# Designs tried in a protein design run: peptides against a protein of PDB entry 6IDX. Part 343

Target 1, 380 residues: chain A of PDB entry 6IDX
Amino acid sequence: KELAKLSADVTFATEFINMDGIIVLTRLVESGTKLLSHYSEMLAFTLTAFLELMDHGIVSWDMVSITFIKQIAGYVSQPMVDVSILQRSLAILESMVLNSQSLYQKIAEEITVGQLISHLQVSNQEIQTYAIALINALFLKAPEDKRQDMANAFAQKHLRSIILNHVIRGNRPIKTEMAHQLYVLQVLTFNLLEERMMTKMDPNDQAQRDIIFELRRIAFDAESDPSNAPGSGTEKRKAMYTKDYKMLGFTNHINPAMDFTQTPPGMLALDNMLYLAKVHQDTYIRIVLENSSREDKHECPFGRSAIELTKMLCEILQVGELPNEGRNDYHPMFFTHDRAFEELFGICIQLLNKTWKEMRATAEDFNKVMQVVREQITRA

## One batch from the design tools (peptide; made by RFdiffusion4, then SolubleMPNN)

Design b2_p30_1_s1 (from b2_p30_1, 21 letters changed)
Fold by OpenDDE base, seed 2:
Structure b2_p30_1_s1 (fold): chain B 380 residues (1-380), chain A 30 residues (1-30)
Amino acid sequence: as target 1 above (380 residues)
Amino acid sequence: DEAREREREAALQGLIRLAKEQRRKAIASE
């Protein structure tokens, strides 16, 4: 206990390190010897002293043995561990992951996100915070090839639902530390959208063009008896599609693919449109058809609106930005659904369409409508 | 790429600082 307190002092830490004190502490952990009276308390103080000593940055984190890592990982994976040991073990693992890529690799082999999920299902917010902090550390340090796997683990309904139910909807106020970890997790999750946001549509890619064609089909052919698909020649068909793409509110009626060459939001806008069309088909069809039948110049251009809204949402959510240490603002909504961004888009596109009508907007008012919608979204 | 890596490193250092601060607060409360 005294050692743990004194270890916070840099002078003491320097002297203790010079006496090989850290080596002694690591060997105590490595030995796994449970024979001592008050072992759990002694181990907790040992781990505290180790953390405080390492926090001075005098000794490299790479000095730790694989046996030490396995012991610490063992304390986190064991079902019956003292809370004080668990907390310190999570903090040590977080620190190891953050401070060393080599330790990250070793820890990522020993611990799964699934094991850390169990530590979210507890009433101790400190344990929950350290568990999320370790998850965030693992996510941040993951190589690009494994980020998608981590992303998928975060996108796993299970992790999201547990965070929602046991952390966010817990019977206790969220502390600042937890709020920050939730913010970090949210930012790291949104950064997965960056690739799609920065992906330009290739107008020559037939598969991407087929998605635009599917948007047209869902809007206009779903209510049409398939028997009335006029077997009209290729030119008449192309002219018909140009009319449909105009009714969909694309800027380029001849080649809508050109509207998705702008990055941001690139292909992410098309993903949002397709999600809306497939998952919220009635809402999609209603929005498109209501505006497609208008001849009064008060039509809301869906395609253009969806692209600019996607871009706006990326700006509001700071997609592609890294987490800031001073922020703790997270959106609980993003833990309510696996496709939370696309669901938010679906809500906001309805808001946009409503606002357009209320303003009696024309195409000239487009930017003004978007500004009003931005203010509405940011105040909500 | 280099700018992004620098931003990533800055974010990492921020998280390291925060982790240290959280531990200090926890120890002070015990």
Scores: peptide ipSAE 0.362, ipTM 0.882, DockQ to the pose 0.851
Fold by OpenDDE base, seed 3:
Structure b2_p30_1_s1 (fold): chain B 380 residues (1-380), chain A 30 residues (1-30)
Amino acid sequence: as target 1 above (380 residues)
Amino acid sequence: DEAREREREAALQGLIRLAKEQRRKAIASE
């Protein structure tokens, strides 16, 4: 206990480290020897002292043995561990992951997200905070190829639902530390959209063009058997599609694929449109048809609006930006659905369509409508 | 790419600092 307290002092820490004191502490943990009276309390103070000593940055985290890592990981994975040991063990693992890529690799092999989820299902907000902090550390340090897999594991309905139900909707006020960790998790998760946001559509890719054709089909041919596409010559069919793409509100009604070549939002806008069309088909059809039937120049260009809205949402949500240590703002809605971004898009596109109608906007008012919608989204 | 990596490193360093601060507060409260 006294050592743990003194270890916060830089002078003491330097002297103690110079005496190989940190090695002694690590060996105590590595031994796993439960033979001592008050082992749990002693271990908790040992882990405290270790953290305080390491926090001075005098010793590299890479000095830590695999045996030590396994012991600490063991305290996190074992049921019925003392809360004080668990908390410190989570904090140690977080620090290891953050400070060393080598330690990240070792820890990622020893700890599963499933084990960390169990620590979210508790009433102790401090434990929950450290568990999310470790998740965030693992997420940040994950290689790009594994980041999507981790995100998919985090996107497991289970983790989001647990965070929502046990953390956000818990009976306790969210502390600043937890709010920050939720913010970080949100930022790191939205950064997975960056790839799609920066992916240009290839106008020559038939598979990508087929998605645009599917958007057209859902909007205009939902009741028509695809077999009854009138066998009118290729030119009439192209002319019909051009008209339909104009009614869909694409800027390039001849080749709508060109509207998705701009990054941001690139293919992410098409993903949002397709999600809306498939998951919220009635809403999609309504929005498109209400604007396609207008002859009064008050039509809301859905395609253009969807693209610019996607871009706007990326800007508002700071997609591709890294978490800032000073921010604690998170959106609870992010934890309500696996496709929270696409659902937010679906809400916002309805808001945009409503605002367009209320303003009696024309194509010339497009930027004004988008500005009003931005203000509405940012105030909500 | 280098700019993104620098931003990533800066964010990482920020999280490291925050983690240290949180631990210090937690330990001091016990």
Scores: peptide ipSAE 0.361, ipTM 0.882, DockQ to the pose 0.868
Fold by OpenDDE base, seed 4:
Structure b2_p30_1_s1 (fold): chain B 380 residues (1-380), chain A 30 residues (1-30)
Amino acid sequence: as target 1 above (380 residues)
Amino acid sequence: DEAREREREAALQGLIRLAKEQRRKAIASE
């Protein structure tokens, strides 16, 4: 206990480290010897002192043995561990993951997301906070390829559901520390959209062109079988498609692919449009047809609106921004659905369409409508 | 304890910055 307290002092820490004190503490953990009458209390103070000493940055985290890592990971994976030991073990693993890529790789092999999820299902908010902190550290240190896999994984969907039900909807007020970890997790999740937001459409990619054609098909040919291959169109068919793309409200109604070459929002806007068209087909068709059937100058250009709304949502949600220190503002809505961004887009595009009608807007009022919609979204 | 938690949060924030910068570089190189 006194060692743990004194380890917070840099002068004491320096002297203790010079005496190989950290090595002694690590060996106590590595031994795993439960034979001492006060083992749990001693271990809790040992882990505290170890963290305090390492937090001075005098010793590299890479000094720890694989045996030490396995012991700490063992305390996190064991169902009947003392809460004080569990808390410190989670904090040690977090610090290891953050400070060393080599330690990240070793820890990622020893710890499963399922083990961390179990610590979210408890009533102790401190344990929940440290579990999310470790998840955030793992998410942050994961290679880019693995981050996308983590987002798409069933484990991430399950994690979201557990956080919603056991943390956000828990019977306890959310503390500032937990709110910060939820904010960080949200930011890290939104940063996965950055790739698509910065991906330009290739106008020569046939698969991407087929998505735009599918948007047209869903809007205007909802009952027609996809059997009409897009390639066999006579000049009359090309002229028909140009008219349809104009009715969809694309800026470049001759080649709608060009509207998705601007980044941001790039391909993310097309992803949102396709999601709306497939998952909320009735809403999509309604919005498109309500604006395409108007013969008055009050048509809301859906394609342009969807692109600019996607960009606006990226700005509001700070997609591709870093979490700021001291921010604790998380959006519970983003934990309610697996495709929360696309669902938010679907709500906001309806709001935009409504606001456009209420304002009796024309194409010249587009920026004014977008400003009003921004204010409405930011106040909600 | 709260101050050290803040330092850990700051370290996390620093690493979040680095991870984001790496992603931006990757996307810009594609």
Scores: peptide ipSAE 0.146, ipTM 0.590, DockQ to the pose 0.032; fails the geometry check
Fold by OpenDDE base, seed 5:
Structure b2_p30_1_s1 (fold): chain B 380 residues (1-380), chain A 30 residues (1-30)
Amino acid sequence: as target 1 above (380 residues)
Amino acid sequence: DEAREREREAALQGLIRLAKEQRRKAIASE
């Protein structure tokens, strides 16, 4: 206990480290010697002293043995571990992951996000905070190939649902530390959209063109029996599609693929449009048909609006930006749905369409409508 | 690429500092 307190002092820490004190502490953990009646308390103070000593940055985290890592991981994975040991073990693992890529690799083999979920289902907010902090550390340090796996693990309904129900909807006020970890998790998850946001559509890619064609089909052919494909020649079909793409509100109604060559938002806008069309088909069809039936120049260009709204949402959510230490703002909606970004897009595109009607906007008012919508989204 | 790597390193250092501060607060409350 005294050692743990004194370890916060740089002068004491320096002298203790010079006496190989950290090595002694690590060996105590590695030995796993449960022999003392006060083992749990002693171990908790040992882990505290170890963390405080390592926090001075005098000793590299790479000095830690695989046996030590396995012991700490064991405390996190074992049921009915003392809360004080669990909290410190999570904090040690977080620190190891953050400070060393080598330790990240070793820890990522020993611990899964699934094992950390159990530590979110507790009433102790400190444990919950350190569990999310460790998830965030693992996510930040993950190589690009494994980030998608982490994303998929986070996209599993269970992690988001558990955070929502046990953390956000918990009976306790969310502390600043937890709010920051939720913010970090949100930022790291939205950063997975960066690839799609920066992906240009290839106008020659048939698979991507088929998605645009599917948007047209869902909007205009959903009630038409596939048998009534008008047998008109390929040119008349192209001319018909050009009219349909104009009614969909694409800027380039001849080749809508060109609207998705701008990055940001690139292909992410097309993903949002397709999600809306498939998951919220009635809403999509309503928005498109309400605007396609208007000849009064007050039509809201859906395609253009969807692209610019996607770009705006990326700016508001800071997609591609790294977490900032001073920020604690998170969106509870992010934890309510697996496709939270696309759902937010679906809400915001309806808001945009409503605002456009209320303003009696024309194409010349487009930027003004977008500004009003931005203010509405940022105040919500 | 170098700019992104620098930003990533800065964010990492920020998280490390925050983790230290959180631990200090936790220890002080015991």
Scores: peptide ipSAE 0.358, ipTM 0.880, DockQ to the pose 0.859

Design b2_p30_1_s2 (from b2_p30_1, 20 letters changed)
Fold by OpenDDE base, seed 2:
Structure b2_p30_1_s2 (fold): chain B 380 residues (1-380), chain A 30 residues (1-30)
Amino acid sequence: as target 1 above (380 residues)
Amino acid sequence: MEEKEKKRKEALEGLIKKAKAARKKAIASE
């Protein structure tokens, strides 16, 4: 206890480290010797002293053994561990992951997100905060190939639902530290959209062109079986498609694929449009047909609007930006649905269509409508 | 690439600092 308190002092820490004191503390943890009277209290103070000493940055985190990591991971994986040991163990693992890529690799082999999810199903908000902090550290340090796998593990309905039900809808007020971790998790989740946001459509990719054709089919031929492969498009069929792409509100009526070559929002806009068309088909058809039947110059161009709205949402949500230590603002809405970005797009495109009608807008008013919609979204 | 790596390093340093501050606050409250 006294050692843990003194370890916060830089002078004491320097002298203690020079005496190989950290090595002694690590060996105490590595031994796993439960035979000591007051073992749990002694271990909690040992872990506190270790954290305080390491926080001075005098010793590299890479000095820790694999046995030490396994012991700490063991305390996190055991259901009957003392709360004080669990909190310190989560904080040590977070610090290891943040400070060392080598330790990240070792910890990612010893701990699963599933084990950390169990620590979210508790009434202790401090444990929940450290569990999310460790999740965020693992997510931040994950290589690009594994980030999508971690995201898919997060997109497993389970983690989102547990955070929503046990953290956000918990019977306790959310502390600043938890709000920060929820913000960080949100930012890291939105950064998964960066790849699609920066992916240009290839106008020569037939599979991507077939998605645009599917948008046309859903809007105008909803009763027609998709088995009618776009046969060799006779000139009449190409001319008919140009009219349909105009009614869909694409800027390039001849080749709508060209509207998705601008990054941002690139392919992310097409993903949102396809999601709306498949999941909210009635809403999609209504928006398209209400504007396709108007010959009064007050038609809202759906395709153009969807692209610019996707870009605007990326700007508002700061897609591709890294988390800031000073921010604690999170959106509870993003924890309510697995595809929260696409659902937000579906709400905002309806708001845009409504605002366009209310303003009696024309194509010349497009930028003014987008400004009003931006203000409405940022105030909500 | 260098700018993205610099931003990643700065963000990581910020998160490390925040984690240290949170631990100090938690220990001071026990």
Scores: peptide ipSAE 0.378, ipTM 0.888, DockQ to the pose 0.858
Fold by OpenDDE base, seed 4:
Structure b2_p30_1_s2 (fold): chain B 380 residues (1-380), chain A 30 residues (1-30)
Amino acid sequence: as target 1 above (380 residues)
Amino acid sequence: MEEKEKKRKEALEGLIKKAKAARKKAIASE
């Protein structure tokens, strides 16, 4: 206990480290010696002293043994561990993951996100905070190939729903530390959209062109059985499609693929449009047909609006920006749905369409409508 | 690419600092 308190002093820490004191503490943990009276309390203070000493940055985190890592990971994976030991063990693992890529690799082999989920299903908000902090650390440090797997694990209804039900909808007020971890998790998850946001459509990619064609089909051919094979590409059919793409509100009516060559928002706008068309088909068809049936200059160009709205949402949500230490603002909506970004897009595109009608906007007012919509979204 | 890596390093340093500050606050409250 006194050692843990004194370890906060840099002068004491320097002298203690020079006496190989950290090595002694690590060996105590590595030994796993349960033979001591008050073992749990002694271990909790040992782990506190270790963290305080390491936090001075005098010793590299890479000095820790694999045995030490396994012991700490063991305390996190065991169901009957003292809360004080669990809390400190989570904090040590977080620090290891953040400070060292080599320790990240070792820890990622010893623990799973599934094991950390169990620590979210508790009433102790400090344990929940450290569990999310460790998840965030693992997410941030994950190599690019594994980031998508972690993304998928987060998109797995389980982690999101548990955070929603046990943290956000918990009977306790969310502390600043937890709010920060929720913010970090949100930012890291939205950053998975960066790839799609920065992906240009290839106008020569047939699969991507088929998505645009599917948007047309859903909007205009909803009653037509898919059995009518896309027969002969007669000039009349190309002219018909040009009309349909104009009615969809694309800027390039001849080749709508060109509208998705700008990054941001690139292909992410097309993903949002396709999600809306498939998941909220009635809403999509309504928005498209309400504007396509207008022969007046007051038509809201859906395609252009969807692209610019996607770009605006990326700007508002800071897609592609890394988490800031000073921020603790998170969107609860992010935890309510697995496809929260696409759902937000679906809400905002309806808001845009409504605002366009209310303003009696023309194509010349497009930027003014977008500014009003931005203010509405930012205030919500 | 280099600028993204620099920003990633700065963000990581910020998170490390935040984690350290949170631990100090927690220990001081015990």
Scores: peptide ipSAE 0.383, ipTM 0.889, DockQ to the pose 0.868
Fold by OpenDDE base, seed 1:
Structure b2_p30_1_s2 (fold): chain B 380 residues (1-380), chain A 30 residues (1-30)
Amino acid sequence: as target 1 above (380 residues)
Amino acid sequence: MEEKEKKRKEALEGLIKKAKAARKKAIASE
């Protein structure tokens, strides 16, 4: 207990470290010997002293043994561990992951997201905060090829739903530290959209062209039996499709694929349009048909609007930007749905169409409408 | 690539600093 207090002093810490004091503390943890009276209390103070000493930055985190890592991971995975030990163990793991890529690799093998989810289902907000902090550390330090797999694993484990129900909808006010961790998790989750945002459509990729054709089919051929294979289109069908792509509000009516070659938002705009068309089909058909039936030059170009709205949402949500230490602003709405970005797009595209009608806009007013919609979204 | 790596380093340094600040506050409350 006294050592834990003294370890906060840099002068004491320097002398204690020079005497190999950290090595002694690590060996106490590595021994795992429960034979001592008040072992849990002694261990909690040992872990506190270790964290305070390491926080001075005099010793590299890479000095810790694999046995030490396994003991700390063991305290996080065991169901009957003292809360004080659990809290400090989560904080040590977070620090190890943040400070060392080598330690990240070892910890990612020993700890699963499923084990950390159990610590979100408790009433202790400090434990919940450290559990999310460790998840965020693992997410940030993950190599690019594993980030999508980690996100998919979080979705499969209902991490979003658990955070919503046990943290956001909890009976306690959210502290600043938790708000920061929720912000970080939100930013890291939206950064998974960066790949799609920066992916250009290949105008020669038939599978991507078939998605644009499916958007046309859902809007205009909803009663036609899907048995008409898309491949047998006569020249008359190509001319008909050009008219339909104009009614859909694409800028390039001949080759709508060209509208998705600009990055941002690239293919992410097409993903949003397809999601709207499949999940909210009635809303999609209504928006397209209301604008395609107008003869007064007040048509809202859906395709162009969807692309520019996707780009604007990426700018507002800072997609591709990394979390900073000074922010704690998170959107609770992003924890209400697994596909929260696409759902937000579906709400905002309806708002855009409403605003376009209210302004009696024409194609020349497009940028003015987008500016008004930006202000409406950022104030909500 | 170099700019992304710089931003990643800055973000990591910020998270490390925030984690230290949170621990100091937690220990001071105990």
Scores: peptide ipSAE 0.381, ipTM 0.889, DockQ to the pose 0.876
Fold by OpenDDE base, seed 3:
Structure b2_p30_1_s2 (fold): chain B 380 residues (1-380), chain A 30 residues (1-30)
Amino acid sequence: as target 1 above (380 residues)
Amino acid sequence: MEEKEKKRKEALEGLIKKAKAARKKAIASE
């Protein structure tokens, strides 16, 4: 206990490290010898002293043995462990992952996300915080090729639902430390959208063009009796589609693919539009048809609005920006749905369409409407 | 690429600093 307290002092820590004291602490953990009276208390103070000593940055985290890592990982994976040991073990693993890529690789082999999920189902918010902190550390340190797989494992419905039910909807106030970890997890998850946000549509890719055609089909052919599909020739079809793309509110109604060549938001806008059209089909059709039937110049251009709204949401959510140490603002909606960004888009596009009508906007007012919608979204 | 890597390093340093500050606060309360 005294050693753990004194280890917070840099002068003491320097002298103790110079006496190989940290090596003695690591060997004590490595031995796993439970034969000592008050072993759990002694081990908890040993782990505290180790963390405080390492936090001075005098010794590299790479000095730790594989045996030490396995022993700490063992305390996290064991079903019955003392709470004090578990908390410190999670904190050590977080620190190892954050400070060393080589330790990340070793820890990622020893610990499963499933084991960390079990520590979220407890009533202890400190354990929950360190478990999410370790998840965030693993996510941040994941190589680019594994990041999506880890994200999919972390974004599994199970982790999201457990965080929602046991952390956010828990009977306890969310502490600042937990709020920060929830913010970090949100930022890291939204940053997976960066790839799609920066992906330009290829106007020559037929598969991508077929998605735009599917948006047209859902809007105009899904409610039309299939008998009224005009069997008219290829040129009349192109002219017909140009009219339909104008009614959909694309800027380039001749070649809508060109509207998705700007990054941001690139293909992410098309993903949002397709999600809305498939998952919220009635809402999509209503928005498109209400505006396509207007001859009064008060039509809200859906395609243009969807693209600019996607870009605006990326700006508001800071997609592509990394977590900041000073922030703890998280959106509970992120944990309510697996497709939280697309659902947010679906809410915001309805808000935009409503605001456009209320303002009696024309195409000249587009930027003013977008500014009002931005203020509405940021105040909610 | 270099700017993105710099931002990644700064963010990581910030998270390390935050984790250290949280631990120090927890130990001081015990």
Scores: peptide ipSAE 0.382, ipTM 0.888, DockQ to the pose 0.851

